# Peptides against a protein of PDB entry 5T59, part 42

Target 1, 112 residues: chain A of PDB entry 5T59
Amino acid sequence: TTPTMQSTSLLTEHLGYPPISLVDDIINAVNEIMYKCTNAMEKYLMQRNIIGKKDFSDEIKIGTAKLESLLENSVDKNFDKLELYVLRNILSIPSDLLEENRFRLLHHEKLV
Target 2, 90 residues: chain B of PDB entry 5T59
Amino acid sequence: EHIRFQRLVQVCNKALEESIRKLQSWEKIHECFPNYGQTREGIENLTVCQQQVIKLWSNLSRVEFDAIFHERSIEEKLNQLDDLINKARS

## One batch from the design tools (peptide; made by RFdiffusion4, then SolubleMPNN)

Design b2_p13_4_s1 (from b2_p13_4, 4 letters changed)
Fold by OpenDDE base, seed 3:
Structure b2_p13_4_s1 (fold): chain B 112 residues (1-112), chain C 90 residues (1-90), chain A 13 residues (1-13)
Amino acid sequence: as target 1 above (112 residues)
Amino acid sequence: as target 2 above (90 residues)
Amino acid sequence: MEYSDEELEEWFS
């Protein structure tokens, strides 16, 4: 389920930042890493583009682009799952503790 | 008792592992370079390239994710969250 | 993109 305003507020107070900020950091990081990897792959192969007097530059460019697309799709899929899981199951407060009396208790404990 | 940070690490590792899975397939790599991969030197180059990119993926993700976790103090915060929840239930 | 809790749990496990 989608996090409630109450849980988000409590977690933001506890963490010092909104829960989504952590996920954003993770996703931004993996995207950066992804393109560093594909760029490294292309550069490595382009330095070795000639074999037997034949230039494979075009094939290398196309091939690395295909691999990049493949990786992009996989990253998108898997880290969408990660985002949902983290926000729903890790950075979350159980619903039974969001009742009035328990909610106040958690809030009090976090402030003390 | 403390379970949330462990879950975070696990789900991050799983996402990273599943994301790189297809690049770990030699057949998938070779398909992208059908003529290049028909040469001896091409095969050798692709083999090294595949190995290096997987290592780079692993190393960079480890370093960057650990940095994020540290900067966000997430282990401490999640442990505290576990403690607060457990205390409220007692 | 959305996944059910069951799908996420299965994926995670």
Scores: peptide ipSAE 0.275, ipTM 0.938, DockQ to the pose 0.886
Fold by OpenDDE base, seed 2:
Structure b2_p13_4_s1 (fold): chain B 112 residues (1-112), chain C 90 residues (1-90), chain A 13 residues (1-13)
Amino acid sequence: as target 1 above (112 residues)
Amino acid sequence: as target 2 above (90 residues)
Amino acid sequence: MEYSDEELEEWFS
């Protein structure tokens, strides 16, 4: 289930930032890495675009764009899964500890 | 006792591995360059390119993710979270 | 996207 407001507040206080911020950092990083990889691939092949007096520049551009799209789709899918898993199972507080009595105890322990 | 940070590292590695899986397929690479890949030199170039991209993906992700984890102090924070939860349940 | 906890665990494993 989606994290509760209480869980988010407690974790934000503990982390010093909202839990989603960590996920955002991860996703932003992988997106940057993704485009660096595809750009490097295109540049490498474009430096080798002529073979036997044939110019394959157009095919290289189209091909690298296709691979970029494939990678984008895969990154989106897998890191959406990552986001859900992290927020539900890692950056989470068990529901039984969010009840009034347990919530208070957890909060008290953090402040002590 | 401390399990959350280990899980974070594992799920990040899994997501990275699954994301690059299609680029690890030679058939998929070749399909994107049907005529270029019909030449000897083209095949050689694609082979090297594929290897280099995968290495770049691995190296950059390691460096960047480690930097994020450090900047966010996430190992320490997750260990503390584990401890707090364990204490609350004890 | 929405995934079940079971699906995510299977994916993670």
Scores: peptide ipSAE 0.288, ipTM 0.938, DockQ to the pose 0.826
Fold by OpenDDE base, seed 4:
Structure b2_p13_4_s1 (fold): chain B 112 residues (1-112), chain C 90 residues (1-90), chain A 13 residues (1-13)
Amino acid sequence: as target 1 above (112 residues)
Amino acid sequence: as target 2 above (90 residues)
Amino acid sequence: MEYSDEELEEWFS
């Protein structure tokens, strides 16, 4: 289920930042890592592009681009799932704590 | 008693593992370099490249994710959240 | 507490 505005507000107060900010950090990091990996792969192979007097530079560029696309698709899929899981199951307030009395307790404990 | 941070670590590891799975396939690597991979030297280069990329993926993700978790104080915050929830239910 | 990959996959659903 999608987190409520009330849950987001409480968690933002508790964390000091909106829950989505953590997910954004994670996703931004993995995207950066992804491109570092594909770049490293291309550089490694381009340094080894000549075999038997044949130049494989074009094939290497195309091939690494294909692998990058493959990795992009996989990262997008799996970290979209991660985002949903984190926001629904980790950075979430159980419904019983969103009741008036429980809500006050959570807020009070934060302020004390 | 504290479960949320452990879940965060586990789901991050799962997402990272599943994301790199395709690159762990030699068949997927080879099909992207059909002529290069027909040479002995090319196969050797692709093999080393594949291994190095996977290691780089693992090492960078560990360092970067740990940094994020530290900067966001997420372990402490999630433990506190667990405690608050448990206290409210007691 | 540890969870299997299958359990995590179920949670994603």
Scores: peptide ipSAE 0.275, ipTM 0.938, DockQ to the pose 0.121
Fold by OpenDDE base, seed 5:
Structure b2_p13_4_s1 (fold): chain B 112 residues (1-112), chain C 90 residues (1-90), chain A 13 residues (1-13)
Amino acid sequence: as target 1 above (112 residues)
Amino acid sequence: as target 2 above (90 residues)
Amino acid sequence: MEYSDEELEEWFS
């Protein structure tokens, strides 16, 4: 299920930003970290690309690309789950409090 | 009493842990460098590389996520949300 | 992609 418009509005008012913005920050950060890691790996190995008389540059480039893809897939899967969990269970207002009387109390409390 | 921020930290850590799990597999690392990993020096380089990447992943994620949480004041906001919900149910 | 609250709770617990 998707958060209601009322829930999003109340949380946006409370947070000062839409709930999704926090998730976006997290996802953007992990993506940046991911590419920094794979770049560092490639650079490290490329500085050690020659062993004996053999040049492994091509294998290193292909191998690091494969690992990057593997990491990308894992990040996408796990942080999609994270997004759903955060929006449903953390940045959420219980449905019983979105009823008429309870909704008013919550909204009033924030404004007072 | 205050549970939401704790949950946020936990799920972030879990997602990070599960995301890096495959890179923690030596077999998967070696499979990507089949000929390079047949040499003594290659194995040594891959071993160090694997360890450094995992450390970099952990350190960068800690720093960046803490910065996000601070900039968004999320601990305070989630604690307030817990309090508001508890008050409404009392 | 959609998961139940129970599945997610178990996954992240």
Scores: peptide ipSAE 0.282, ipTM 0.938, DockQ to the pose 0.757

Design b2_p13_4_s2 (from b2_p13_4 with S1M T2E E13K)
Fold by OpenDDE base, seed 4:
Structure b2_p13_4_s2 (fold): chain B 112 residues (1-112), chain C 90 residues (1-90), chain A 13 residues (1-13)
Amino acid sequence: as target 1 above (112 residues)
Amino acid sequence: as target 2 above (90 residues)
Amino acid sequence: MEYTDEELEEWFK
């Protein structure tokens, strides 16, 4: 289920940052990596664009764009799943522990 | 005892693996370069390119994700979370 | 985008 406000607050206190911030870092990183990969691919092939007497520059540009689009779609899909999984199953507090005793425990550990 | 950080690593690896899967398909690569891939030299170039991109993907993701995990101290924090939960239930 | 817990579990396997 969707994280509660209480869970988010407690986790933010524990982590020192909101849980979503970790996911944002991960997603931002993979997007950066994705474009670095596609850019590298295009550059590599463009340096090898002429074979025989034929220039394949246009085909290379179109082809790499298609691959980029394919990768973008896959990244979006899979990391959306990741986001949900992390927030629901990893950065989560069991509902039965979302009580005063749990809250006090977190504060106690923080102060000690 | 500590399970959350392990799960984080696993789900990250899974997402990365599934994201790059289509680029691992030679058929899909060749489809994007139909005429270029009909030449011997073109095939060679595409083969090397495919391998290099996959390696780059793997290496960059490892380095960047490890950096994030370190900067966020997430292993320690998740271990502590596990401990807190276990303590609360004991 | 929203997935069920079952879908996520299956994906994670």
Scores: peptide ipSAE 0.239, ipTM 0.937, DockQ to the pose 0.909
Fold by OpenDDE base, seed 5:
Structure b2_p13_4_s2 (fold): chain B 112 residues (1-112), chain C 90 residues (1-90), chain A 13 residues (1-13)
Amino acid sequence: as target 1 above (112 residues)
Amino acid sequence: as target 2 above (90 residues)
Amino acid sequence: MEYTDEELEEWFK
């Protein structure tokens, strides 16, 4: 169930921004954090790529890329769920408040 | 009384926790470095790396999400929303 | 990708 245009408009007025903007900020942040983590991991291991006169640089690059892919898939799945939950259950207006009389009350409160 | 902001924090924490779960598996880490992880020194490096990346994940997410919540004034706005709903139903 | 409210609530407990 997608939020109604009416709900989005009311929440946008209340928040000062569209509800989806908060979710976008969260998702953008976690993506940035994700790549910072994988980059740090690769750099740490690459500084330790020689063991017993053997060079493991190629294995480190491939392995880190695999871990990054695993993390990407997990982030995508879990934060897609988060987006749906936030928009449906947190940044939402109950249906009873979208009725005519309740709608007027919300507008009245903003004018006072 | 005020429930929405609490739910937001909870769902964010859950999503972060579930996202990092696979990196918490030593078996999955080791599988990505099969030859490197057969050496003593390699195992030590992977162990430290795993621990540090998980800590980095936790610390960065805390700082960045708190900043977002502050910039969006979301706690105040969600509390106000709860109050409006409760008032309308009273 | 869609989930019911019940499924999401259970997932995020």
Scores: peptide ipSAE 0.259, ipTM 0.938, DockQ to the pose 0.770
Fold by OpenDDE base, seed 3:
Structure b2_p13_4_s2 (fold): chain B 112 residues (1-112), chain C 90 residues (1-90), chain A 13 residues (1-13)
Amino acid sequence: as target 1 above (112 residues)
Amino acid sequence: as target 2 above (90 residues)
Amino acid sequence: MEYTDEELEEWFK
């Protein structure tokens, strides 16, 4: 179930920011980390690109690019799952508490 | 009583774990460097590289995610949310 | 990309 405008408003008031902002922070962070990792891998191997009389620079570049793509796809898939899970199951208000009487009580308790 | 923050940590860890899973496969790594990995030195370099990248992934994610959680005060806010919900149901 | 609640729950476990 997609979060309602009502729940989003309540959570925004409670958190001081929209729930999606937390998810955005997480996703932005992992993307940055991902490219740092792949960059580190490429640089490490490129510093060790010559073995014997052979230069493996081209193979290293292609190989690290393949691994980067693999990681990108995996990150995309898994953190899409994370986004949905967080918004639906963690940063959420149970539907029964969004009814008029329950809603008022929750709002009142939050403000007190 | 307080369950939401625990779930947040768990789902973050799960997403991170699943994202790096294929890089933990030596076979997958070796496939990307078929000729380089046929040399003794190449194998050694790839082995070290794999280990270092996985460690870097783990360390950076821990530091960055903890920083986010702190900046957003998410543990406190989620605990409060749990309390509010429980109180509303009482 | 969309997942069912069941899929997400299973994935989480």
Scores: peptide ipSAE 0.236, ipTM 0.937, DockQ to the pose 0.887
Fold by OpenDDE base, seed 2:
Structure b2_p13_4_s2 (fold): chain B 112 residues (1-112), chain C 90 residues (1-90), chain A 13 residues (1-13)
Amino acid sequence: as target 1 above (112 residues)
Amino acid sequence: as target 2 above (90 residues)
Amino acid sequence: MEYTDEELEEWFK
């Protein structure tokens, strides 16, 4: 049940931008946040890399990289679901309103 | 009556919560730092780090997503969409 | 990725 070209056009007209643009903003934001979080974690631990005369810098770098990868995978998975849900269930036009008569009604209401 | 924006907020929160779930696991964190986490001081540092990262994730996501919603006027647009659909079905 | 509407709804709940 992928969005039709017609629904995309109608929503773009209504929103002032394509529906996918909102999703792109959300995904771009969470990716930026993700890397800020992992970077902060690495910096915090690297400032505390020496314990008992042992330097754990290498372990910290590897460990934070593993956590970053884990977070990346989770973000990708969950926000792919989000994208599909938003485009199918939130930013969507019901099929009954895509009929010719209903289409005209939507345009009429929008232009009034 | 207006339901779409509420759903948008809910699905965003759900995606954020599920994404950070692995980092909320102490066991998962500790596994990434096997030797560092064997020291008392290391455990303390990891504990604080975990808490701070989760807070940072929550705070940044709230601020950034709210900014997106505002810039895109999405609440207003979704409410209008709900109204149009409801009117058409009435 | 491809999910069914039912899966997405269940995930959302």
Scores: peptide ipSAE 0.241, ipTM 0.937, DockQ to the pose 0.860

Design b2_p13_4_s3 (from b2_p13_4, 4 letters changed)
Fold by OpenDDE base, seed 4:
Structure b2_p13_4_s3 (fold): chain B 112 residues (1-112), chain C 90 residues (1-90), chain A 13 residues (1-13)
Amino acid sequence: as target 1 above (112 residues)
Amino acid sequence: as target 2 above (90 residues)
Amino acid sequence: MEYSDEELEKWFE
């Protein structure tokens, strides 16, 4: 199910930050890693661009760009799934506990 | 008893694994370098490149995700959440 | 609330 405003508020209080912030950190990190990987790939191959009498620089640039696009699409798809999973199933409060007694418990534990 | 953090680690690993899966395919790599990959030396270079990229992906993701988890204190917070929920249901 | 490895696998299908 979709997270409620109530759940978000309670979790924000508990975590000290909104649940989405954790997901944002994860997604930002993987995007950075992705481009570091593709950049490393291109640089490695460009250092080895000449074989015999033939220069493969253009092919390498095009090829690495294609792989980057492939990886981008896969990252986007899978980490969109991750976002939904985390927000719905991990950073979530069961609906049956979204009552006054639950609120008191959270506040009590925070104050102790 | 404590399950949420374990699931967080699992889903992160799953997403990372599925994201890199296509780059683990030699066929996908080779088709991007059709002429380069027809040379012996080119094949060797592509093989090493593929291996290194996969390792870099794995190592960087481990380090960065662990750092995020630490900075956000997420293991402790999720364990506490599990405990609170279990206590409320007791 | 419990989720199995199988359930996680299905999530990414």
Scores: peptide ipSAE 0.371, ipTM 0.940, DockQ to the pose 0.145
Fold by OpenDDE base, seed 1:
Structure b2_p13_4_s3 (fold): chain B 112 residues (1-112), chain C 90 residues (1-90), chain A 13 residues (1-13)
Amino acid sequence: as target 1 above (112 residues)
Amino acid sequence: as target 2 above (90 residues)
Amino acid sequence: MEYSDEELEKWFE
């Protein structure tokens, strides 16, 4: 399930930023990369749009758009899973450390 | 001992791999260019394009993700988190 | 609720 507010606060204190910020950076980066890739593909093919006497510009534009959509869908799906995994399994605090006695340990380490 | 950062790298790589999987399919590429891909020259262009975009995907993601990890000091922070957890359980 | 590496592989299948 969703991480607790307590764990988020502790991790924010430890990291210096909210855990979600890391995920946001990753997702923003992959989205940028995605569009750079599709743009590069379109440009490459558009420079080679004429074969023989036929101009394939329209087909290239449509085709690259389709590939972009496929990539977008895949990125969304897989990085949603990534977000869930990271927040639940990596940037998480075990329940036993959320107890009061263990909770103080994390604070103490920061203050010392 | 330290496991969280390794897992972060693994899940990032997995997400990237799965995201690009369909573009690695020649069939999927060809289907998007049915007439262009009926020409010899078109097939050659698509082949090179496919290879290049996959390489670009891999290279850009490596550079950008490493930059993020560095800027966020995430390896150090995750190692520290592992240490704190282990210490608390000892 | 934690997942192992093996579970991670299955997760992305």
Scores: peptide ipSAE 0.068, ipTM 0.929, DockQ to the pose 0.221
Fold by OpenDDE base, seed 3:
Order: sequence, then structure tokens, then C-alpha cells
Structure b2_p13_4_s3 (fold): chain B 112 residues (1-112), chain C 90 residues (1-90), chain A 13 residues (1-13)
Amino acid sequence: as target 1 above (112 residues)
Amino acid sequence: as target 2 above (90 residues)
Amino acid sequence: MEYSDEELEKWFE
């Protein structure tokens, strides 16, 4: 389930950084993008808050907040899945290659 | 032969797609603005807003993720990892 | 939050 210390060490050596660092970059990026999107939406609608003689500012603020929460929950769920998938299936070393002889071979090939 | 980077791109796209799915629903958008959306002008504004947000989401994610992949040299590193694993198994 | 390998596979597909 969780990457071994050995796997992490080997991958860190190969990548030049810990595998989790890539995931952190991705998650930080999507969070930033998420709030940029919701902020843009609110600003767009707030510039168009009056229809006829009625001011919809309060409704717009509440509505955009609801959408932000919805998006936030979805991002959290889906990128938690992404994190697990990346660490388990992409940035991973097959268990059979972590055996003593295979481990040595992999390490040797990397250094040559 | 090289599969890991392809998987990375795919899972990123999937996560992005699933995250924005509910905002692609007009019904979901409309229910957040029940009175505003009862006006013709309000509907027009919401329609444009929805389209723009989805495009912004797509464009920003593409640019930012590509930058991350480049800065981390992840395609090259994952290809090398595939090669190392394949060689070890030969 | 944790998901099974099967769940992740289905989600990915």
C-alpha cells in the first residue's frame, strides 16, 4: 500500500527529489487554480449584479460560495485519488525488483 | 515500453475532469442562483460565466501542469525508470 | 483518505 523506505530512497536518488514533491506541486497548483476560477466567477457576476431594478449581490455571493465549496470538495476527493495512484502505480518500483539481487542490479544500472 | 508518463498525464486529466464535472451541469449552476437565474439577462450572464470558468480551468491547469512536468523533468525520469525496470527484468 | 487499488483502477478507466 504505502511505498517502502527503500523504494522512496531509490526514487529520490533517481528523480533528484522525493516522489511526494511532485504530488505536492500538482496539488498546490490545482488549489491555486481552483480559487482563481471561483474568484473570477464571482467578479464577473458581481459586475452584473443588477438586473432591472433589483440588486442580486447577496444572492451572487452566496451562490458563488456554494459553487466554491462544491468544487473544493471535488478537488479534494479526486486529487487524493491521484496522489495514491501516482505513488502506488507510477512513482513505484516493482516488489520483485526490491529483492537483494535485483535491487543491486537496478542500483548498479542507474549508476553506470 | 514507456508507460509511466502516459499514466501520469492520464490520471492528471482524469482528476481535473472529474473535479470540474459538477460545474459543467447547468442545473447545478442554476440552483445556486435561483432568483438571478429566473431573469433572461441573468441566464445569459450565468451561461457565459459557466463557459468562461470551464475554459479558465482547462487553460490554467494545462499551463501549470506542463510547467511542473518540465521543471521536474518527469517525462525523462519516468522513461528512464521504465528502461531501468525493463533492463533489470531481462 | 484511502482508496483500494480496485477503486483507483476503476476511477482511472
Scores: peptide ipSAE 0.176, ipTM 0.934, DockQ to the pose 0.868
Fold by OpenDDE base, seed 2:
Structure b2_p13_4_s3 (fold): chain B 112 residues (1-112), chain C 90 residues (1-90), chain A 13 residues (1-13)
Amino acid sequence: as target 1 above (112 residues)
Amino acid sequence: as target 2 above (90 residues)
Amino acid sequence: MEYSDEELEKWFE
């Protein structure tokens, strides 16, 4: 089940930002890190592209691109799961607290 | 009592570990550089490259995620959320 | 819906 509008509103009020914003920060960060890693790998190997009399530049570019694709797929898969888990299990409000009486308690605690 | 932030850290670490798993495979790395990896020097370069990229992944992830957690005050907010939930259930 | 630590481990398998 997806988070309710009520849960999102309450959590946004509590956090000061929508729950999805945290996930977005995490995903954006890992994507940036991913490309920094692949770029570093390519640069490292391209500085060592000639062995003997043979130039391996083309193979290095293709190989690094393949690894980047593999990493992209893995990141997408695992961080999609992360997003789902975080929104369902961490940044969530139990259903028993979504009743009117419980809402007052949450607001009261915030105001006190 | 406080469990949500711990779980956040755990799931982030798990996602990072699983994401880099394929790059930790020497066989997978070698497959991407079939001719380059047939040379002694190429193997050496790939070995160092693999080690360095994994370290870079780990270090950057730690620094960036900690920064996010700090900027979002997420530990404090999640602890407060735990407290609110526990209080409501008591 | 909440997942235990054990479920979390299974989640990423």
Scores: peptide ipSAE 0.051, ipTM 0.929, DockQ to the pose 0.215

Design b2_p13_4_s4 (from b2_p13_4, 4 letters changed)
Fold by OpenDDE base, seed 3:
Structure b2_p13_4_s4 (fold): chain B 112 residues (1-112), chain C 90 residues (1-90), chain A 13 residues (1-13)
Amino acid sequence: as target 1 above (112 residues)
Amino acid sequence: as target 2 above (90 residues)
Amino acid sequence: MEYSDEELEEWFK
């Protein structure tokens, strides 16, 4: 389930950074994007908060907050899946190649 | 032969797509603004807002993720990883 | 949060 120390070490050497660093970059980016989107939505609607003689500012604030929460929950769920998938299936070394002889070969080929 | 980077792109797209799915629902948007959305002008504003947010989500994610991939040289590194694994198995 | 390999594979598809 969890990457081995050996796998992590090999991948870190290959990548020049720990595999988790890539995932962290992705997650940090999407979080930033998420709040930019919700902020933009709120600002857009707040500039259009009066319809006729009625001020909908309070409803807009509550509504955008609800959408933000909805998006936040979805981002958390889906990018947790992404993290696991990337670390298990993309930034991974097959177990058969972590055996002594295969490990040496892989390391040798990397250095040559 | 090279499969890992393709998978990375695919899983990123999937995560982004699934994350924004509920905002693509007009019903979900409307229910958050029950009175505002009962006005013609309100509906028009919400419609434009929904479209713009989805586009912003798509554009920002594309730009930012591409930047990350470039800065981390991940396509090259994953291709090399594929090659190393294939060579070790030969 | 943890998911099974099967769940992740299905989700990815």
Scores: peptide ipSAE 0.237, ipTM 0.937, DockQ to the pose 0.864
Fold by OpenDDE base, seed 5:
Structure b2_p13_4_s4 (fold): chain B 112 residues (1-112), chain C 90 residues (1-90), chain A 13 residues (1-13)
Amino acid sequence: as target 1 above (112 residues)
Amino acid sequence: as target 2 above (90 residues)
Amino acid sequence: MEYSDEELEEWFK
């Protein structure tokens, strides 16, 4: 299930930003970290591409690309789940508080 | 009493852990470098590389996520949300 | 309060 417009509005007012913005920050960060890691791996191995008389540059490039793809798939899967959980269970307003009387309470607390 | 921020931290850690799990497998690393990994030096280089990448992953995620949480004041905001919910239900 | 790995896995479902 997706959060209601009412919940999003209340949380946006409370947070000072839409709930999705936090998730976006997290996902953007992990993607940046991911590519920093894979880039570091490639560079490290490329500095060590010659062993004896053999040049393993092509194998290193292909291998690191495969690992990058593996990591990308895992990041996408797990952080998609994270997004759903955060928006549904953490950055959410319980349905009982979205009722008229309790809705007013949330606004009242904000103004006082 | 305050549960939401703790859950946020835990779910972030879980996602990070599960994301890096396959890179923690030596078999997965080695199979990507079948000839390179048949040399002594290659194995040594791959071993160090694997360890360094996992460490880098952990360190960068800690620093960056903490920065995000701080910039968004999310601990305070989630604690306030918990308090509001508890108050409304009392 | 600390959650087990099993509990966290359920959160992703």
Scores: peptide ipSAE 0.279, ipTM 0.939, DockQ to the pose 0.087; fails the geometry check
Fold by OpenDDE base, seed 2:
Structure b2_p13_4_s4 (fold): chain B 112 residues (1-112), chain C 90 residues (1-90), chain A 13 residues (1-13)
Amino acid sequence: as target 1 above (112 residues)
Amino acid sequence: as target 2 above (90 residues)
Amino acid sequence: MEYSDEELEEWFK
């Protein structure tokens, strides 16, 4: 089940930002890191592209691209899981607190 | 009592570890460079490259995620959320 | 993607 509108609103009020914004920051960061890693790998190998009299530049470019794709797929898979877990289990309000009486308590605690 | 922030850190670490798992496989790395990896010098370069990339992944992730957590004040906010929930259930 | 809570918990462990 996805988070309710009420949960999102309450958490947004509490956090000062929508819960999804934190996840977006995390995902954006890992994507940036991912491409920095693959770029560094390509650059490192391209500086060492000639062994003996043979130029391996084409193989290095293709190989690095394959690894990048592999990493992209893994990042997508695992951080999709992370997103779901965070939104469901961490940035969530238990259903028993989503009643009118409980809402007053949460708002009261915030205002006091 | 405070559990949500710990879980956030744990799930982030898990996602990062699982994401880099395939790059930790020498066989997977070698498969992408079949001819380059048949040379002694190529093997040496790939070995160093693999180690450096994994270290870079780890270091950048730690720094960037900590920065996000700080900027979003997420530890404090999650602790407060835990407290609110615990109080409501008491 | 859609995962069950049980699957996510198992993954998290």
Scores: peptide ipSAE 0.262, ipTM 0.938, DockQ to the pose 0.810
Fold by OpenDDE base, seed 1:
Structure b2_p13_4_s4 (fold): chain B 112 residues (1-112), chain C 90 residues (1-90), chain A 13 residues (1-13)
Amino acid sequence: as target 1 above (112 residues)
Amino acid sequence: as target 2 above (90 residues)
Amino acid sequence: MEYSDEELEEWFK
């Protein structure tokens, strides 16, 4: 289930930033890495596009594009799962700490 | 005692591993280059390319994720969160 | 504590 507004507020106060910001950083990073990898692959093969008397440039471009799409789909799937897990199980406040008496403890620790 | 940061690292590694899994398949690579991969030289190039991409993926992700974790002070913050939770339950 | 791949997969559910 989606994290509560209360837990988000408390975690934001604790972290100094919203929990989702960490996930955003991670996802942005992996996307950048993904395109660097596929670009490197294309460049490597394009430098080796001629074998014998045949030019494989078109096949290389199509093939690397297919691999890029494959990687994109996998990244999207797995990091969507990561996002859910992180927000629900790592950056989360147990329900017992959301009670009034426990809620004050978190605030008190920051104010002291 | 401290478990959240460890779990963060593990889930990140898992996501990275699963994301690159299909590129680790030679069959998948070869299927994308059916004619190129019919040549000896092409196979050699694809083999090296596959290995290099996987290494690049691993190295870049390690560096970038560590940078994020540092910039966000997430290990410290998660340890503190664990401590707060444990304290509240004691 | 280190979790197995199987355990991690369950985490994603």
Scores: peptide ipSAE 0.271, ipTM 0.939, DockQ to the pose 0.089; fails the geometry check

